# Ledger of designs, part 57: peptides against a protein of PDB entry 5HOI

Target 1, 351 residues: chain A of PDB entry 5HOI
Amino acid sequence: FRYMPFSPAGTPFGFTDRRYLTMNEVGYVSTVKNSEQYSITVSFFDVGRFREYHFEDLFGYDLCFLNEKGTLFGQSKTGQIQYRPHDSIHSNWTKIIPLQAGERITSVAATPVRVIVGTSLGYFRSFNQFGVPFAVEKTSPIVALTAQNYRVFSVHYSQFHGLSYSLSELGTSSKRYYKRECPLPMSLPNINSDMKKDANLDYYNFNPMGIKSLFFSSYGDPCIFGSDNTLLLLSKWRSPEESKWLPILDSNMEIWKMSGGKETTDIHVWPLALAYDTLNCILVKGKHIWPEFPLPLPSEMEIRMPVFVKSKLLEENKAILNKKNEIGADTEAEEGEEDKEIQIPVSMAAE

## One batch from the design tools (peptide; aimed at target 1 M258 K262 M301 E341)

Design b1_p22_1_s2 (made by RFdiffusion4, then SolubleMPNN; from b1_p22_1, 11 letters changed)
Fold by OpenDDE base, seed 4:
Structure b1_p22_1_s2 (fold): chain B 351 residues (1-351), chain A 22 residues (1-22)
Amino acid sequence: as target 1 above (351 residues)
Amino acid sequence: SEEEEELFEKVKASLAARKAKR
């Protein structure tokens, strides 16, 4: 196993010279290989609020986090980080994170008030938005970070214990834990099932944890979207005994429903954010599970707990078809049996 | 395939139609 640099909704290069370093509800950051250099572009969905900007990257930033005030960049091997405000009011700053031999920055996060750096050795480093350090803490190896305001959601990996998570608040004087290295009930990518397609192998090599993204919801709940295409939300995290992960959306099931019950391999959901009761996402067409260039406009997918089993819906539709055939509705419907769109009852689409 | 393209546009249209009802 190798610790890879993780950024929320980041994409691999694949066979191309370009990739997304990160994307979320604010926008998307792309990088293009130009010989020994990279050109980075920071783009926004709200073009009226933000101006797109670009710069030459001489360091080869492989970590990124975008927020409403700026973009944090990191280089996993060198330990260099850079914060770039979107406005000209504040200056860019650069810092080198001290790394031990073989240590990598595995994830970075930034809010308007905090910068967080996580490493493969489990160093958790916190800064203010100006790069002034608060603390260094030793945790289990960090594989992913996200942050909202003063809160940090961190994912940890141990070869012995698998995935865990922490939820913390970075006050001015102290770090508070709401959750500390608790088990994360997310399935890891299955190499044997998923690797039959070369495209999945490329993604696995880029992101061996299969964490497509993690974010805080608009309500401040930690969310994670894994390789199983299920959105998990941490409910009741303020109450340690009541806290649970809720599967609030099976995106494969939702695609299946919207397809009329057709199995597809070339439609994918790429998660951006959870806004209220909708997953903001990119609907991806093609063999790659990640968006290509140009980036499509974001779509909104309503959250729905996966209560329905495909087999049961198929049985119910067969039973409805059999009842229609028994009632002697006209013979013209015989020829096209294979292409019969599964009518999902409107009531099941509203719950 | 053309079928996968039609299916993609159908899914996209379904998402857009749900958004317009909210």
Scores: peptide ipSAE 0.465, ipTM 0.920, DockQ to the pose 0.788
OpenDDE base, seeds 1, 2, 3, 5: peptide ipSAE 0.461, 0.458, 0.462, 0.460; ipTM 0.919, 0.917, 0.919, 0.918

Design b1_p22_1_s3 (made by RFdiffusion4, then SolubleMPNN; from b1_p22_1, 12 letters changed)
Fold by OpenDDE base, seed 5:
Structure b1_p22_1_s3 (fold): chain B 351 residues (1-351), chain A 22 residues (1-22)
Amino acid sequence: as target 1 above (351 residues)
Amino acid sequence: DEESEALYEKVVAALAARKAAR
């Protein structure tokens, strides 16, 4: 197992010279390899609020986190981080995170008030937005981070225990845990099934955990979107005994419903954020499960708990079709069998 | 292929229609 740098909704290079370092509801950060250098572009969905900017990256930043106030960059091997405010009011700052031999920065997160760095050895480093350090804590190895305001959602990995998560609040004087290294019931990528599709090999080499993204909802609930394309939300996290992960969206099921019950391998959901009751996402067309260039416009997918089973819906639709054919046996309409779109009832397409 | 494109457009249109109905 190799710890890889993780950024929310980051994409691999694949066979190209460009990739997305990160993307969310604010925008997307791309990097292009130009010989020995990289050119980074920070783009925004709200072009009226923010101006796109670019810069030359001499360090090869492989970690990124975008928020409404700035972009945090990191280099996993060297430990260099850079924060770039979107406005010109605040200055850019750069810092080197001390790394031990073989240690890597595995994830970075930034809010308007905090910067967080997680490492492959489980060093959790917290800073203010100006790069002033607060604390260093030793945790289980960190594989992913996200943050909202003062709250941090961290994902940890142990070879013995698999995935765990923490939910913490970074006050001025102390870190409070709401959850501390609790089991994360996320399915890991099934290497044997998913690697048979050559198109996904590059992705799993880039992201061995299959965490496409993690974010906080607009209500401040931790969300994670894994390789199974299910959005998990941590409900009731303020009550330790009542806290549970809810599968609030099966995006494969939703695509299947919207396709008229057609199985497809060429449409993928790429998660950006959860805003109220809608998953903001990119609909990806093609063999790759990640967005290519240019980036399509974001789509909104309503959250729906997966209460229906495909097989049952297919059986019910076949039974309806068979009943129609038994009643309609007198009309010789040889309309070809092939294009019978399964009319998913609007109620089931709306539930 | 053309079928995958048509299916993609259908899904995009379905999401757009759901958004407009909210």
Scores: peptide ipSAE 0.447, ipTM 0.921, DockQ to the pose 0.758
OpenDDE base, seeds 1, 2, 3, 4: peptide ipSAE 0.443, 0.445, 0.446, 0.449; ipTM 0.921, 0.921, 0.921, 0.922; seeds 2, 4 fail the geometry check

Design b1_p22_1_s4 (made by RFdiffusion4, then SolubleMPNN; from b1_p22_1, 9 letters changed)
Fold by OpenDDE base, seed 4:
Structure b1_p22_1_s4 (fold): chain B 351 residues (1-351), chain A 22 residues (1-22)
Amino acid sequence: as target 1 above (351 residues)
Amino acid sequence: DEEEKELYEKVVEALKRRREER
């Protein structure tokens, strides 16, 4: 197993010289490889609030986290991190994270008040927005990080125990745990089933955990979107005994519904954020499960618990069609092979 | 390719309609 650098909704290069380092509700960060250098562009969805900017990257940043106040960059091998405020009022700062032999920065996160660095050896490093260190903690190996305000959602991986998660709050004086290295009930990518398409192998080599993104909802609930295209939300995390992961959206099922029951392999949901009851996402067209260039406009997908099974919906629609054919038997309507779109009842869309 | 295009456009339109119905 190899620890790879993870950034929320980051994309691989594939066969191209360009990729997204990260994307979320604020915007997207792209990098283009030019010989031995990289050009980084920080773009925003709210062009009225923010100005796009670019710079030359001499370090080859492979980690990124975007927030409303700035962008954090990291280099997984060298341990270099850089924070760039969007506003010119605050200076950029750079720091080298000390790494042991074979240690990698695996994920970085930044809020307006905290910077977090996680490593393949499980070093959890916290800083303020100015790069002043608070603490270093040893945890299980960190594979992904996100943060909102003072809260941090971390995903850990052990070869023996699989995936776990922590939810913590980084106060001024101490770290509080709401959850500490609890089992994460997320499916890992299935190499044998999913790797039949070369496009999936490229993504697996980039992100072997299949975590497309992780974020906090607008309500401050941890969310994770895995390789199964299911959005999981951690509910009731303030009550440790009542806390559970809820599958609040099966995006493949929602695409199938919106397609009129057509199976497709060339439409993909790429998660950005959860705002109230809507997944902000990029609807990707093509063989790659990730967005290409240019970035499509974000779409909003309503969250819906996956209560319905495709087979049951197909049986119910066949039964409705058979009843319509029994009632309509008196009109000689020609046998046109019209691809009978499965009309999903609006009521079944609302549950 | 064209059928996949139409299917993508249909899904995009369905997402827009659901946003307007809210």
Scores: peptide ipSAE 0.310, ipTM 0.872, DockQ to the pose 0.809
OpenDDE base, seeds 1, 2, 3, 5: peptide ipSAE 0.306, 0.307, 0.309, 0.307; ipTM 0.872, 0.872, 0.872, 0.871

Design b1_p22_2 (made by RFdiffusion4)
Pose (drawn by RFdiffusion4):
Order: C-alpha cells, then sequence, then structure tokens
Structure b1_p22_2 (pose): chain A 322 residues (1-190, 198-318, 341-351), chain P 22 residues (1-22)
C-alpha cells in the first residue's frame, strides 16, 4: 500500500495546474504549477484580520495546515517544512525532517504552540512554534494529523488493525495519551472521482477538532463523525451527527442530485462550516465559493416517510421534535 | 436545457438556505 500526503480538505490537481493544499474555517491555501516551480497563495475568510499574500515555492510543498496564527508547509519527499506566521513580527523558520528509505511525510499540523510532523513509518516529531524539538516518538504509520492548542488527533493505518486513532495532549511536562490506537469506524471508499481517491485513498475529506475541543472526521461517506466521551476511555463513542447527503436531499425538495457536494472546513458547536460544490467532481474548484453553514442533524430521518408528509421538504413536527 | 435550469434552481435554493449568518 502507498501512503499519500494528506492535508485537511485538500484537493487534487486533476486536469489543472492548481489545487488546494489545505482548507478550514480560517482560510484556504492554494498552489499553482509555475513552469518548474509553484506559486502558493494563502487566503483568509475574515479579510479584515489577516492580509492575503503569496510567495514562490521552490520546493513543491504538498502538505499544509492552517491555524489563526500561522501557516505550516511541508514536502512529503524531501522532508522540508516551513512555518510562516501570519504577522510579520515573527520570523519564518525552516527545518528538514530526517527521512529513511521510502519514508514519506504523510501529514502535518500546527497550533500557536505546537508543530507536528507525521511520517509513513510512524515517526511523531513535535516542535514549538519556533522549531525547537521536544521529543521524537515512534508510533504506528500516521496517515492524518490535526491539532488544537496542546492536543493532537492522529489517524494511523496498518495491515492488521486497519484504521485506528490516537488522542493525546502535548503538555509542558510530558506527553499524555487520552486514547491510544482505538478503532476508528470511518467508512472507507468502496468512476468520475477516481482522481480524488488516488490523491486521498482513505477518503478522509477532512478531520479537525470541534470549536469546543472534540475530535471530528469527515470520510468519503459524507457523514460527520464526532468523538463523544473521549475523556473516559471506557465510554468513548463515535457519533454520526450529520448526514450531509440527507440534508442536500431535504433542501433540494427530495430530488436526488449528482452535482451538489459538501466540503468540510470545521464544526462550530452545531454548525458545519463547509463549501457547497456544484459540478461533476466532489472537490471544490477555482474560484472558491463562499463558505456555507449546515446545521447538524441526527440521522433519524427516513426518505420514504418524508415523501408522504409533503404530499423544501416539510418535516412532520412529531418527527422533527424527536 | 430544461434539466440544466432545474439543477441551477435547486442549487441556488440550497445555497440560499445555507447562506452564512451575519
Amino acid sequence: FRYMPFSPAGTPFGFTDRRYLTMNEVGYVSTVKNSEQYSITVSFFDVGRFREYHFEDLFGYDLCFLNEKGTLFGQSKTGQIQYRPHDSIHSNWTKIIPLQAGERITSVAATPVRVIVGTSLGYFRSFNQFGVPFAVEKTSPIVALTAQNYRVFSVHYSQFHGLSYSLSELGTSSKRYYKRECPLPMSLPNDANLDYYNFNPMGIKSLFFSSYGDPCIFGSDNTLLLLSKWRSPEESKWLPILDSNMEIWKMSGGKETTDIHVWPLALAYDTLNCILVKGKHIWPEFPLPLPSEMEIRMPVFVKSKLLEENKEIQIPVSMAAE
Amino acid sequence: SEEEEEEDRLFERVKEKLAAKP
């Protein structure tokens, strides 16, 4: 099996010279093939706070992670990473991650206080926001990483367990695991979207902590999974809290559509900030549309029963209250 | 042509419903 470079909400090149590296509630990072180099553009949705800028990529970064304080870039092959703070007060720094034979950097993540690099051999290299290393750790092969403040949500893969996840906190003292390689019941992919699933074999469209600090993941099944009771290991549950396919179906008047798709950015309490994509492909295009907000709904709605009540989709009060 | 107009209308309605709240 070949591990692919992962970034939250990243898009493939397809038949174009540009794609999105990473995408969330802060903004979007795109890259354009420029003859022999690349042109990276860092954009923001709150235009008032940060200024959109661009720079020339002489290395071919294919890994990226965005937070409110800076942008982290990475190269899956050479192992070079660069952290660019949004403010000009703080300097950019660059490090090169040691990579063994065939070892690839599969995912990177950054917070205002931590920088995380994961490799295909299971190396977990962590730094502060300035590049000072804390510890090098060997774990299962990492395929996806996201972080919030001091906590890290990592998704692992092997030939035995399949997909597993670890939830840990990088404290000032030492590293503490909340959950260590527990089952991750995310649906795996089972065509026009072939380009995407070569770029992202797991179908992990994005994963992120919620606004209130709960781990979330959005697989190819277009269902938002939230990790409940992660503080108590014996009570941990993955709860499906939004069937985005059902919501588009309800808002489209019960009509099956093949051109409307959801691209996850982040979860804010009960609202999924996303990009509504219209077209044959399931990933967003250029220019990027304005973010949309989709309220989370428990998957308790049956299509056949909703069609009877309407004879937008009106929902029976008895069912809506449930 | 009629199917394209229907798909555009459905998309605009969904887009309006999921517009960002100020």

Design b1_p22_2_s1 (made by RFdiffusion4, then SolubleMPNN; from b1_p22_2, 10 letters changed)
Fold by OpenDDE base, seed 2:
Structure b1_p22_2_s1 (fold): chain B 351 residues (1-351), chain A 22 residues (1-22)
Amino acid sequence: as target 1 above (351 residues)
Amino acid sequence: EEEEKEREKLFEKIKEKTKRKP
C-alpha cells in the first residue's frame, strides 16, 4: 500500500497532460502539464459571483481544496502549501510543512477560518486562514480531509483496522471531538473484480482508497462517496450513541432506474456536493469513471435509500411483460419495439 | 456505430431526467 495525495473529486491524468485537482459545488481546479511546469486554472460554476483565474505552478501541486473564499494548494512530497484568495484584496501566502523522511501530505482542507493539513504519519496540523499555526496532533495515518467552518471530517487508515473517521471542531483554544477514530463502514476497492478494466487500475493507482469525494452536506453532516458509488451520510453525530452511517444513495441503482433498466456500465456519477436532498454531481459517459475536458455542467440527483433489489425488479418486469404478451396474443398488434421501461413502484420513494 | 448512438441517446435521456442547474 502507498499513501497517495487525496483531493475531493480530483481526477488522474490518465493518458493526458491535464487533470482536475479538485471539484465541488463552488467550482473546479484544473492543472495542465507544460514541459517542466504546470498551469493551474481555478474555474467557478457561478460565473457572475467569481472570476476565473490562472497561474503558473513551478512546484507541481498535487493537493487542492476549493472553498467560497479561496483555494488551498499543497505539494505532497515537499510539504509546500499555498493559499490563494479568490479576491485580489487579500494576499496569497506560502508555507513549508515540516515532513519527516518518507512522510507525505496526504490531504489538505481549507475553510474561510481554518487551514488543515493531514499526513501519512498521522500528523494533523491546524492553522488559521492566514497560515498562523494553532496545534499539531498525532493521530492514525490520515488519508482524506474535508472541512466546513470550524468542523473537520478526517478519514484514517490502519493496515490492521482498515478505515476509521474522526469528526472534530477546531475552536480558538482547543480541538473538540464528536467522533474520534471510529470505524468507517465503507468498502475498499475490490482489486480482483473491479480492476478487470485498465481504466479502473489507473484510478486505483491514483486513489487506492477509492474515496471519490468527501464533503459536509448543507445541514453540516459528514458525507463520503466511495468506489461502490454509494453516498454515505453520518446521521445524528451530535449524539454519540445514536450516530449511524446512512446509505442515502446508490448512484448505480439510480442511473439504472433512470435508464428504464437498460445497461448503464459506461455511465458514471462523479460526486460534487450534497445540497438538502439532492446530490450535485457530474454525469460521466465512457471508459473512464471520472470527467474529462471540458467539464460537463453539473446534474442533480435526488437522494433515496437503496430499498430495491435489481434482480427482483427485472423478474417482476419480465413477469408483467409475459402477462401482457399472453393477453395480447389474441390481438394481431404488431411488435412495435415499445421501449420496455421497467416500471418502478412509486410507493418506495422514501418518506 | 448504432450501439454508440443508442448509448448516446440513453445518456441524454438520463441527463434530461437529472435536473441540470443552468
Scores: peptide ipSAE 0.376, ipTM 0.883, DockQ to the pose 0.732
OpenDDE base, seeds 1, 3, 4, 5: peptide ipSAE 0.372, 0.373, 0.375, 0.374; ipTM 0.871, 0.876, 0.876, 0.877

Design b1_p22_2_s2 (made by RFdiffusion4, then SolubleMPNN; from b1_p22_2, 10 letters changed)
Fold by OpenDDE base, seed 5:
Structure b1_p22_2_s2 (fold): chain B 351 residues (1-351), chain A 22 residues (1-22)
Amino acid sequence: as target 1 above (351 residues)
Amino acid sequence: EEEEKERKELFEKIKAKTARKP
């Protein structure tokens, strides 16, 4: 295992000169290799609210976090971070994070009020939006970070204990934990099953944890989207005894339903955010599980607990088809090609 | 060619079902 720089919904270069450093509901950050330099572009989905901007990157930023007020960049090896406000009112700032020998910045996060840096040695560094430091804490090795307002969702990895998570609130004077290094019930990528396709190996080498993204929902609940394409939401996190991870969407199952029960191998969901009851995502067609260039318009998928057993739905549909064929054998009525959509019982849309 | 057309039509059908409501 190797610690890799993680950014929410970041994509590998693959065989190209370009990648997405990060993307979410606000927009997407791309980088293009130009000899020894990089050109970074910060693009937005709401072009009326924000103006796209670009700059030359001499440092080779491999970490990024986008929010509504600015973009945080980081260089995993050198420890350089840069915050760039989207407005021209606030100045950019740059800082060097001190790293030990072999230490890497593994993830960065930024809100309008906090900047967070996590490392492969488990150093958790917090700053305000102006880069003023609050504290340094030693935790288990950090592999991913996201933040909303004052709250931080951190994912940790130990070779001995696997994945854990923390949920904390960064006040002005103190850090409060709601959860501290609790087990994270996320499936890791299976090297033996998934690596049969070169595209999956490239992605695994880029992101060995298979965390496609992590974010807070619009309601402020921690969300994680793994290699299994299941969206997990941390429910009731304010009540330690009642807190649980809910699999609120199996995106492979939803694609299968929307396809009329056809198996698809070239349609992929790339997560951006959870807004209310909808997963904001990029629907990707192709060999790669990640979006290429140009970025498609975002799509929305309704969240639904994976209560349906695929085998039962296929049996029920076969039984309906057999009954239709038995009834249709007695009536010469014109079989219009009724698109054999799996009638998903409408009743599960309302709970 | 025909299989790629069907896969494209299926993708556009799914994309239409997942289109953002204005």
Scores: peptide ipSAE 0.340, ipTM 0.866, DockQ to the pose 0.904
OpenDDE base, seeds 1, 2, 3, 4: peptide ipSAE 0.336, 0.338, 0.335, 0.339; ipTM 0.864, 0.865, 0.862, 0.866; seed 1 fails the geometry check

Design b1_p22_2_s3 (made by RFdiffusion4, then SolubleMPNN; from b1_p22_2, 11 letters changed)
Fold by OpenDDE base, seed 2:
Structure b1_p22_2_s3 (fold): chain B 351 residues (1-351), chain A 22 residues (1-22)
Amino acid sequence: as target 1 above (351 residues)
Amino acid sequence: EEKKKEEEELFEKIKKKTARKP
């Protein structure tokens, strides 16, 4: 196993000279190979609030985290990090993270008040927004990070124990844990079933954990979107005894419903954020499960617990259609039977 | 060719259903 640099919703180069370093609800960061250097562009969805900017990258940044105040960059091998505020009034800063032999920065996160660096040896390094260090903690190997305000969601990997997670708050004087290296019930990529397509092998080599993204919801709950295309939300994390992971969306099931029950293998959901009851995502068409260039406009998918079996939904939709035909209700909309979305019966939507 | 066109029409239908409400 090789620790790879992880950024939320980052894409591989594939056969191209360009990729997304990260994307979320704020915007997207792209990098283009230009001979021996890279050109980085920071783009925003709210073009009225933010101005797109670019710069030349001589270091080959392979880690990125975007927030509403700035962008954090990192180089996994050299340990260099750079914070670039979106506002030109605030200065950029650069720092080198000390790395041991073979150690890599595996993930970085930034909020308006904290910068976090995680490594393949499990060094958790915290800074303020100006790059002033607070503390260094030794944890299990870190594979992914996200942060909101003072809270940090970290994913850890052990060859013996698989995936675990921590949820912590980085106060001024102390780190508090709500969760410390608890088991993460996320499915790892299945090499034997999923790697039948060459495009899936390229993605696995880029991201062996299959974590497409992780973020905090608008309510401040940790969320993770894995290779199984299921959105998991950590519910009740303030009460250790009541805390549980909820599968709040099966995106493949939602595509199947919206398709009228057609099995599709070329439509993919790429996660950005969870805003209230909607997953902000990019809908991707093609062989690659990640968005290409140019980036499509974000889509919204309503969250729904995956409590339904496809066969039962098909039987019930047939029964509803038969009842509508018997009642002689003027279904004047001859939208052909093939074009009807799979309806959830009201009796089942209450479970 | 027809299958590819049907898959494109299906994708645009899903994209329209999941479009951000203004």
Scores: peptide ipSAE 0.438, ipTM 0.905, DockQ to the pose 0.870
OpenDDE base, seeds 1, 3, 4, 5: peptide ipSAE 0.437, 0.436, 0.437, 0.437; ipTM 0.906, 0.905, 0.905, 0.905

Design b1_p22_2_s4 (made by RFdiffusion4, then SolubleMPNN; from b1_p22_2, 10 letters changed)
Fold by OpenDDE base, seed 1:
Structure b1_p22_2_s4 (fold): chain B 351 residues (1-351), chain A 22 residues (1-22)
Amino acid sequence: as target 1 above (351 residues)
Amino acid sequence: KEKEEEEEKLFEKIAKKTARKP
């Protein structure tokens, strides 16, 4: 196993000279390789609120986190981090994170009030938005970070215990844990089944954990989107005994329903954020499970718990169609049979 | 070719259904 730099919804280069360093509901950060240099562009979905900007990257930043106030960059090997406010009123700052031999920065996160750095040796480093350090904590190896306000969702990896997570709040003087290195019930990528496609191997080499993204919902609940294309939400995390992971969306099931029950291999959901009851995502067409360039407009997918079996839904939809045909109800002819979604019967929607 | 055109129409259909409401 090799620790790789993780950024939320980051994409590999693949066979191209360009990739997304990160993307979320605010925007997307791209990097283009030009010889030994990189050109970074920070783009936004709300073009009225923010102005796109670019700069030359001489360090080869491979970590990124975007928020509403700025962008954090990191270089996994050198330990360099840079924070760039979107507004020119605030100065950019650069810092070197001390790394031991073989240690890597594995993930970075930034909020308007906190900067967090996680490493392959499990060093959790916290800073304010100006790069002033608060604390250094030793945890299990960190593989992913996200943050909202003062809260941090961290994913950890152990060779013996697999994936775990922590949920913490970073006060001014102390870290509070709501969850501390609890088991994360996310499936790891299956090397043996999925690796027959070169595109899956390329993505696995880029992201061995298969964590496509992690974020906080608009309600402040930790969310994770794995290689199984299932969105997990941590419910009731304020009550340690009642806290549970909910599979709130199977994106493959939703694509299948919207397709009218057609199996497809070339339509993919790339997660950005969870806003209320809607997954903000990029709908991807093609062999690669990640978006290419240019970035498509974000799509919205309603959350639905995967409680239904495909075979049963197909049988029920056929039975409904047969009954409609027997009653001689004018099937309004304009939406071709190909355009119908798999409907959930009202009887099944109440279960 | 025909399968790629079917997957394209399917993608456009799903993209239209998942399009952000203005």
Scores: peptide ipSAE 0.423, ipTM 0.904, DockQ to the pose 0.900
OpenDDE base, seeds 2, 3, 4, 5: peptide ipSAE 0.421, 0.421, 0.423, 0.422; ipTM 0.902, 0.902, 0.903, 0.902

Design b1_p22_3 (made by RFdiffusion4)
Pose (drawn by RFdiffusion4):
Structure b1_p22_3 (pose): chain A 322 residues (1-190, 198-318, 341-351), chain P 22 residues (1-22)
Amino acid sequence: FRYMPFSPAGTPFGFTDRRYLTMNEVGYVSTVKNSEQYSITVSFFDVGRFREYHFEDLFGYDLCFLNEKGTLFGQSKTGQIQYRPHDSIHSNWTKIIPLQAGERITSVAATPVRVIVGTSLGYFRSFNQFGVPFAVEKTSPIVALTAQNYRVFSVHYSQFHGLSYSLSELGTSSKRYYKRECPLPMSLPNDANLDYYNFNPMGIKSLFFSSYGDPCIFGSDNTLLLLSKWRSPEESKWLPILDSNMEIWKMSGGKETTDIHVWPLALAYDTLNCILVKGKHIWPEFPLPLPSEMEIRMPVFVKSKLLEENKEIQIPVSMAAE
Amino acid sequence: STKREETKELILKWTKETEEEE
């Protein structure tokens, strides 16, 4: 099996010279093939706070993670990473991650206080926001990483357990695991979208902590999974809280559509900030549309029953209250 | 709430435009 470089909400090149590196509620990072180099553009949705800027990529960064304080870049092959703070007060710093034979950097994440690099051999290298290393750890092969403040949500893969996840907190003292390689019941992919699933074999469209600190993941099944009761290991449950396919179906008047797709950015309490993509492909294009907001609904709606009541989709009060 | 209503109207609009094209 070949591990692929993962970034939250990243898009493939397809038949173009540009794609999105990473995408969330803060903004979007795109890269354009420029003859022999790349042109990286860092954009923001709150235009009033941060200024959109661009720079020339002489290394070919294919890994990226965006937070409110800075942008982290990474190269899956050479192992070079660069953290660019949004404000000009703080300096950019660059490090090169040691990589063994065939070892690839599979995912990177950054917070205002932590920088995380994961490799295909299971190396977990953590730094502060300035590049000072804390500890190097060996875990299962990492395929996806996201972080919030001091906490890290890592997704692992092997040939035995399949997909597993770890939830840990990088405290000032030492590292503490909340959950260590527990089952991750995310649906795996089972065609026009072949370009995407080569770029992202797991189908992990994005994963992120919620605005209130709960781990979330959005697989190829277009269902938002939220980790409930992660503080008590014996009570941990993955809860499906939004069937985005059902919502587009309800808002489209019960009509099956093959051109409307959801691209996850982040979860804010009960609202999924996303990009509504219209077209043959399931990933967003250029220019990037304005972000949409999709309220989470428990998957308790049956299509056949909804069609009877309407004879937008009107929902029976008895069913809506449930 | 306004943005949620606008998302619903947008989805519905695109669905009607697709049917007109067909």

